# Peptides against a protein of PDB entry 6DSZ, part 199

Target 1, 361 residues: chain A of PDB entry 6DSZ
Amino acid sequence: NYVVTAQKPTAVNGCVTGHFTSAEDLNLLIAKNTRLEIYVVTAEGLRPVKEVGMYGKIAVMELFRPKGESKDLLFILTAKYNACILEYKQSGESIDIITRAHGNVQDRIGRPSETGIIGIIDPECRMIGLRLYDGLFKVIPLDRDNKELKAFNIRLEELHVIDVKFLYGCQAPTICFVYQDPQGRHVKTYEVSLREKEFNKGPWKQENVEAEASMVIAVPEPFGGAIIIGQESITYHNGDKYLAIAPPIIKQSTIVCHNRVDPNGSRYLLGDMEGRLFMLLLEKEEQMDGTVTLKDLRVELLGETSIAECLTYLDNGVVFVGSRLGDSQLVKLNVDSNEQGSYVVAMETFTNLGPIVDMCV

## One batch from the design tools (peptide; made by RFdiffusion4, then SolubleMPNN)

Design b2_p20_6_s4 (from b2_p20_6, 8 letters changed)
Fold by OpenDDE base, seed 2:
Structure b2_p20_6_s4 (fold): chain B 361 residues (1-361), chain A 20 residues (1-20)
Amino acid sequence: as target 1 above (361 residues)
Amino acid sequence: SLEEALAEMEKGKITIKPPK
């Protein structure tokens, strides 16, 4: 009797940090296919708290804090379009993951987008946005007392959306997205009306961005706006200010993931397909009127890691590198470079045994 | 500078020690 011990998935397909277990705890949440792993970040490293089995492959995992919540809630969407909002609850030694809300957001009609599922949350927690199908943007209103996640679709004229985010500091929920048409790639914004269930014209657009523009980063206040990452360029736009850089170092490999370091969006980590780790720095300029504007963008090579599927800055220069193709890592960013010019030191490595090929024997 | 940016990270609340 070969007890084929079903090997737990080891490939990481998502990671997030926040305050999920309590208002004070810093957590790392790791998605490994159908498994959610919850850690507390401690002086001794990552302390495992709970593992949660999901009813499907985790496609979206985002922490958010509605007004009046003391800690973050977790939004999960599975590849089977099951959505839930989860809360961590501890009562003494008893740990429970409570489903606050759930729903299935699958449409009967629609072509699944080739770029996969995108899920985003409005920074003011007004709604969740989902790009599941071409030509549709799904909205889930966030209501405190609703146990049933109800969604509606808004028609999106742009059929080939590459990436989408909600912007910060907008009176109405506003999306910014990169899309492709026959003329190239473009950036556009839309305001989302919950009342009318339609898009209104957004604050700005940028036509004819770089042909390989692949990622949108929404920048918090005071800067606001978005960063657009391409193969050759990184651009910033907020409606009033445009700035672009083309650092030669990013041309060597495609940037595939990013993570915000600072709450104000002054620093980001970038990972490329070769496992290079970069810091993107936003330099501020303080105007005489007290307004803060973006002065410049800089990209600095930190070092090499496993090929990141996702990055999460924890604290004190510690970064979790979630890898799908290689071993995940906990790395330290040092102030001084080593003899090889690297600022990255591996602290811990988490063995990835690769995709469990379902050998149908 | 990059070094200044990295030095600011050391002001974090949680000092994670390398595993022994």
Scores: peptide ipSAE 0.529, ipTM 0.926, DockQ to the pose 0.797
Fold by OpenDDE base, seed 5:
Structure b2_p20_6_s4 (fold): chain B 361 residues (1-361), chain A 20 residues (1-20)
Amino acid sequence: as target 1 above (361 residues)
Amino acid sequence: SLEEALAEMEKGKITIKPPK
């Protein structure tokens, strides 16, 4: 009698922080293969609220708040291209996860991208964008009354997209992406027309970025624009201003994940392949007219953690380090460094039992 | 500064205590 106790998945493949259970609650949502774990962040740490089984491996998990919603909704896309929008509903002690909308967004044609599934949401909640296949950008319009997620494709001339985000502060939904061609890696922007179902020319481009540019971070207002992270450099561009830094410390290991600390986009956490945790700081300059411009970029080493698959800042200097390869951690960022110069202290460790081989018996 | 940034983060809306 091999009681194959189907161990619950422990490897984290995504995490997000927001206000999912209520407008007031701070939630941590953790994706572990097919399982979604929902926590409330409390003074006593993480309180489990609900676990949800999904119809497949979670590939995208993003919180978003449409206009007129009091709390965040959750977009999930699975590796089998099942898309849903979930709402948390509590009625007394009864907790329900409601599917507001769903659909399968798989195409019959197209080459699945080698860099995997990318899912992004417009900051103004006009659409969801999906890079599923090479040379295609899938758009899901966000409509409140639509229970069926319908999508359309826009052709991308750029076949090898590395990363893509929606920009902030754009009149039309605007994507910024890193792509590779035979000449190297480049950054480009496109406006997305829902009406015409096509791309229009975006506000800016940056040709010939670093050869290993791998991530795009959309920066909120007042700065706007994007940060491009490479192996050797971090660059900022917003159409008017360009800044680049090449801190030697980031050359030692590839940055693989990031998370915004604050709503204004002045601070980001960065994690690398060695488990080093950095803070990226956007230094502001206030002009005499009250405009805020980016003065400089700074990278500071905070310390070491488990190798992050994903990072999310909670509050009070607490960071959740979601790890696929090692134990996930709740860590505290201290104001003062220890004797080793580390600002990081582990608060809680979540044992990773390794890949659950789903033996489909 | 980094210290100022960390100090601002520490003053967050929620106080999360270390596990006992």
Scores: peptide ipSAE 0.594, ipTM 0.935, DockQ to the pose 0.787
Fold by OpenDDE base, seed 3:
Structure b2_p20_6_s4 (fold): chain B 361 residues (1-361), chain A 20 residues (1-20)
Amino acid sequence: as target 1 above (361 residues)
Amino acid sequence: SLEEALAEMEKGKITIKPPK
């Protein structure tokens, strides 16, 4: 029995930050193909806690905190459509990753979407949404006592969804999505009725957005709404306010990932295909009635990193840059730029040995 | 400013030191 020590995957295909191990711990979770790595963020750096093998390539990895949970739960969807909700449990030195719920969400009929698997969680933890197939939106209701993840499909009239998110601050779960039709790309919203298992009309839509609009960012309260990122423009819409910027610097390379820095959505990190790291700033305006509105959007170049597949802000200006194509990095954002105008300093580099060629012997 | 935004990040709870 040659235990071929299968080389561990090193290419990062997802990362998330939250409080998974405890309410107090800040964790970095890294998806490397079929492996989940769990770290605690400490003053000494990243402390490895657990590594978990998954039954397939991780396609979606999201932390969420249902009402009454003291710490985050982890939703994972694999490329083979195995869904699970994981909980971290520690008893003394014994660490266990418990499956709270699982299910297979594969459909017998459907065209797998060209833009791949999208998985999203309602901010109020009412449901998980999955775009797996063209013309279908799969809903997994989140119920505390369900060990079996049951899903249903809602038909989407929009066959070519580019990206989708749940909005914040909505009475009913509301999705916002970019879709393409023969006339171009558009943004639309739908309310999701769990009771009726259908879409209701959402609060707003925006027809004829930028032709290369590729990402939706749901913005938390007090701003609400969504940011739409394109090749040439970044737009904000919340139903009442529209704002667009077209900073020339983003035209040079496609933005491919984003991460929210602040809980209130005032700052985001953006990564492009050249490894440039940006900060997107939402400038607030406080109205006389105490309402907060978006005054302006600004994009600032922070510096250069490895080409990010995913970004996650940790704390104290430290960012994890998960790379599929290059080495992953832990980077520090400095207040002052260096001589080259960069605010980014590499703290640690994690060697990417490339794709594990499963040598099927 | 960007500098002000970056300065606000330093108020984080965890001062991550570079690995030695």
Scores: peptide ipSAE 0.521, ipTM 0.921, DockQ to the pose 0.835
Fold by OpenDDE base, seed 4:
Structure b2_p20_6_s4 (fold): chain B 361 residues (1-361), chain A 20 residues (1-20)
Amino acid sequence: as target 1 above (361 residues)
Amino acid sequence: SLEEALAEMEKGKITIKPPK
């Protein structure tokens, strides 16, 4: 009996940073196919805490903190549409990952979207939104006492959603999404009514965005609104203000992932298909009334990393670069550039052994 | 500036040392 020790997956398909193990701990969570790895970020680097096997490939992994929770909870959706909310519990040396809620969110009808599964959480933790199928937006209301994740669908007129996020600072849960129709790509917003289980008109829309607009970044308060990332342009819109930049440097390779550096959304990391790491800077303008508005957007090249599937800023200029195609990295952002103009230094490399083709021999 | 942004990141709550 050759116990083929199934080699653990090494390709990273998701990563998130938050406070999962405790309110005080900074955690890095890494999704590697069916495997969830939990680390604590320490002065000595990444300390492994727990590894968890999931019942399927992780498609969505998001941390969120409902009102009155001391630490973050973890939402996971698998590629087989199994949803769960996980809590970390430690009692002495005993570590348990508790399923607070679970459910299957698969529909019997619907065309699976070509752009894959999108899962988002309302910043106020009112709901989870899922784009699983064309023409449907699935809503999971977040209730503390509900062990069973119940979902409902809202019909979405826009059949080809490219990306979707919940906006910040909205009285009602509001989504912002890029969609494609025969006329091109557009940005639209909808308010989500939990009561009526329908969409209401959102605060703004932007028709005819860049043809290759691919990502939505929801910007926290005080700015609010969203950033739309394209191939050639980066645009900001919040209903009142529109700003666009077209830095030539981003045209060289498609930006494929992003991560917010700071809670106020002043800085983002961007990764492209060539492994270039950028910083997106939001310049503030303080108005005489004390309101903060976006003055300008700037993109700066930081350096080169492995091709990121996902990025997450940890702290102290340290970034985890989760790679599916190459080795994942822990990198340091330095204040000063090296002789090559790079601000990036690799701290640690995590070997990616590639897809284990189970050659059933 | 980029330098100011990077300097602010360096002031983070946690000091993460490169592995020796």
Scores: peptide ipSAE 0.574, ipTM 0.929, DockQ to the pose 0.794

Design b2_p20_7_s1 (from b2_p20_7, 7 letters changed)
Fold by OpenDDE base, seed 4:
Structure b2_p20_7_s1 (fold): chain B 361 residues (1-361), chain A 20 residues (1-20)
Amino acid sequence: as target 1 above (361 residues)
Amino acid sequence: SRVSITEDADPNVFEKLAEL
């Protein structure tokens, strides 16, 4: 019996950064199919801490910090709809990954969405939202006092949701989503009532956004609102302010991933299908009353990397480029450009050996 | 319009093994 040691997956399909191992540690978590890799980000680079096998392909991986937790918890959803909330616990040299909650969120009825599984967490940790099926939004309330988390579905009138996020700074949990209908693509918001288990009208909507609008970024306070990324345009909306840019440079290739650089939402990394790395900048205007408003949006080309499936800003201008199609990279963003006008320097490359074909021999 | 809960969907129950 040749135990063909199944080659470990090398293609990255998700990454997230946060404080999972401790309140002080900065972690990089990498999803490679069924495997979760946990690193501590150090001045010397990535220190491996733990590798975890999951009971399925990781479809969603999000860090969140419930009120009164000292460190982040990890939400994972698999492609087979197994969900869990994980905690890192260390006792001396003993490292354990504790399951705080688990369940299966599969519905008996529903059309799986063509755009795949979307999982989002309310910034105030009131709920997890899942778009698994067309016309359904699943809510997992995050209640501390309950022994059981009871997920429920809310019907969406909008059958073709492209992307969805929870907004920041909302009294009630509020989703913002791009959807498609026969008239084009649109942005809408809904408040989620946990009590009534229904959607209420959200604070704003924008009909007829760019036809290829594909991503929603929820913007933290003080700006609030959302960024909508298309093929040709980047749009900001917060209910009161609308601003759109159409920088010619983004038309060359589709933006496929993003990551927030600054906690206040002043900067975002954008990656396209050609491996170009951009910085999206939110220019602030401070009003006389101390309110901060968006003045302008700007996009800057930083350089070229491997084609990103996911991006995460770590610290000190270091970015992890998670690649499915190529080698993942740790890159440094510099203040000054090189002779080629690039601000990006590769620090480390992680070889991608391609898809593991399970050859059942 | 208010969008109501699906009548046909049994709520999925998560077992909570530790305090969140």
Scores: peptide ipSAE 0.071, ipTM 0.603, DockQ to the pose 0.011; fails the geometry check
Fold by OpenDDE base, seed 1:
Structure b2_p20_7_s1 (fold): chain B 361 residues (1-361), chain A 20 residues (1-20)
Amino acid sequence: as target 1 above (361 residues)
Amino acid sequence: SRVSITEDADPNVFEKLAEL
């Protein structure tokens, strides 16, 4: 009996950092097709805790902490629209992954979006938002008093959404999105009314952004607002402040992923299609009233890594580079450059054996 | 369609969906 041990997937298609195993533990969670790997980040490196098999390719993986949870919960959505909320529970040496909620969020009617599945969570954990189909935004209200999460769709007039995020610091859950129409790409905001199950006008919009604007980053307070990343430009907008930069260095290759370094949103890692790693810096100006405003944006080249599908800052200048096309890496960001001018040093490399073709025998 | 996500998920839901 040749137990063909099905080779485990090695290509990374998502990663997230948070406190999933406990309030105190820093975790790295890695999505590898149908597998979820859970690590604890330690001073000695990554300690494996658990591997979980999923009933489908992981399309969305997000950590969130509802009000009164001691640790983060994990939202997963598969490519077949199976959603779940997972909790880690340890009882002595026994480790369980508890399903807090599950269901299929597929609609009978809708055109699957060409840009794929987008899943986002409101920073205040009021709802999950899903862009699955053109012209629809699915809302999953997160109410602790409701044993049944009742998803609903809101019609979106903008048929070609490129990227969407929830904004920080909004009285109502507010989305910011890049969309395309015949006139170009634009940024718009909507408030999501849970009561009326509709969109209300958001706080701001920006028509005619860069033609290749592809990503939205929600910026936490005190800055608030969003960063819009294009091929040639990076734009900040919060309704009151608008600032755009066009650093020539980003034009050389498309930025494909990002991750926040500082909790206050002052720095972000950016990865491009050539494996270049950048730092985006938000320079602050403190006003006489103690308010913090954005003074400037700056981009710095840190060095080169494997081509990132996803990035996550861990701690102490350590970054996980999740790669689909190459080897994933654990890298250290240094204050001083090496002889080649790089601030990046590879600490560990994880061999990618390529796509496992599931040969259905 | 109203999609209901239930909280009373059997911890083995990830085992039962493999049998379908």
Scores: peptide ipSAE 0.023, ipTM 0.583, DockQ to the pose 0.012; fails the geometry check
Fold by OpenDDE base, seed 5:
Structure b2_p20_7_s1 (fold): chain B 361 residues (1-361), chain A 20 residues (1-20)
Amino acid sequence: as target 1 above (361 residues)
Amino acid sequence: SRVSITEDADPNVFEKLAEL
C-alpha cells in the first residue's frame, strides 16, 4: 500500500501582497502550482485564512482595486488560460471566495510566447493586459457590469516581447515593454485604445537598451515612467528623464524578480539567481516649484536569502521570499548590518519538498 | 477579433474551497 500522500505543493511560483480579505487586513497570497494560500499578516507572523484549489497551474496572480471597491479583487490566470476575478467575502465565520467574473482566454491560433504568460493590470483598473502569444496583446476591459471576461486582441508588431507593464499616471492605459529584434533589445510604449481596439503611439521609446534587458518596472507618481533591469545596467526612463547605472555588484548574477517597497516607488527589492537581495533606491530632488525629479539611482546589497522566484514586501521591513528551488522565507530587513555586513535576518523558513510530481496513476 | 469566451470552461474550474 503506497499511501501516495498527496503532499501539498510547497514550491512557490508567485506571491502578492494587498488587502484581499478586508480593507484593513494586510494579506499575503501565495501561489503554489494549483493552490492559492491566503494569509493575514500579523505582528506574530502569517496567519492562514484559506486555501483555494485552482483547476490548473496559476500563471498570473494580481491584486487590483476597481473604483468603488472597498478591498482588492484577485485576478488569476491559469496555464490553461482560465481567467477569473475573485472576491473574498466573510459573513460571520463563513468564508466564501466569490467568482465575480470568469472565462477562458485561449486563442484558437497563435504561437505561445517562449517567455511564458504575462498578465498585467492597468493601475487605474481600466483593463487587464495579457501577452499570451507572439504578436498579440489581449485586452480584458474591466467594466463593473461585466460578469464575463470579454477579451479582444490587438496586433503587436513586436513579436518578441520580453516583459511588459502598464505605466502609471497615463490619461489612456499605456504599456511599456522590452522587446527583441535582430538589432537588439529596445523599450517602447503604446497607448491602448479601448474604443478603437488598437495601439496608439506611446509617450516615449528607447532604442538599443542593454542586450540582456529582461524586466520592466512601472514607477508610480511622482516619478512616473519605468525602470528597465538588465544584466549589467539598471535604467530609468519617463520620457523626459533618462538615467542609467551599471553597478558592478549586479553583474555577478542575473536579477530575476523585483517588488516595490514604497507606494511612491522610492524603493524596490531585487532578487538574483544566487539568492542575493538588493535594494534599488530612487533618490529624489525637490525642485523650487515643488516638483520631484529623479536625481540618482542607487543599489545596495542587503544580504542573502533563498533563491527568490518572487518577492513581496509586507510591512515593517518584513519580506516574503517565495522560492521555487529552495525554502521560502519570511525575512526581516534591519537598519544595521550584522558582523558579516548583512541586513537580512530569517524569521521563518517554509520547507520546500520539491516538485510534487502529480503522477496521476 | 472578439475572442468569444467559450462557455465550455469546465464549470468546475474552481473547486469549492477545501476548508483547512
Scores: peptide ipSAE 0.027, ipTM 0.570, DockQ to the pose 0.012; fails the geometry check
Fold by OpenDDE base, seed 3:
Structure b2_p20_7_s1 (fold): chain B 361 residues (1-361), chain A 20 residues (1-20)
Amino acid sequence: as target 1 above (361 residues)
Amino acid sequence: SRVSITEDADPNVFEKLAEL
């Protein structure tokens, strides 16, 4: 019996940072196909805690903290539409990953979206939203006692959603999305009514955004609103304030991932298809009434990394660069540039051995 | 050598980047 020790997947297809193992621990969670790797971020580096095999390729992985939870829970959706909410539980040396809730969210009818699976969580943990199929938005209500993830669909008139996020600071769960129609790409918002199982008109919309607008970033309070990232432009909108920049440097390669650095949404890491790492900065303006508004947007080139599939800021200027095409990295961001003008220093490299070709022998 | 993540990292490194 040759136990072919199946090579573990090394290509990263998702990463998140949060407090999953405890309220105090900072964790890095890495999705590698069907494997979830859990690390504790320590002064000495990444300490491996647990590896978990999933029943399918991880398509969505998000940490969230429902009201009254002391630590984050993990939402996972697989490419086969198996959804689960996971909890880390440690008892002495015994480590268990507990399934708090699960469900299959596959529909019998629907065209799978060409832009793939999108899964988002309301910042207030009222619901999970899923864009799985064209013209449908699936909602999973979050309830503490619900072991079975029940979902319902809301019809989207906008058939070609590019990206979608829940906004912050909304009385009702509110999505912001980029969609494409024959006239171009647009941004729209909808409130999601759990009661009526329908969309209500959202607070704002913006027609005719950049033709290649590809990502939505929900911005926390005090700014609120969203950032829309295109090929040539970065736009902020919150309903009251609109601001767009078109830094020439971002035109050279498509931005493909982002991660929020500051809890208040003042800074974001951006990664492009060439492995360039940027910082997006939101400059604040404090009004006389104490309100904070966006003054300006700035983009700075930090340096080069492996081509990021995902980025996550850890702590103390350390960033995990999750790569599917190349080696994943821990990098440090420095205040001062090196002789080449780079603020990025590679700390550790994680060899990517490529896709495990499941040779079904 | 395990690169110590924390030794020289000013947690405010990024505040300085925002001030630049």
Scores: peptide ipSAE 0.010, ipTM 0.443, DockQ to the pose 0.795

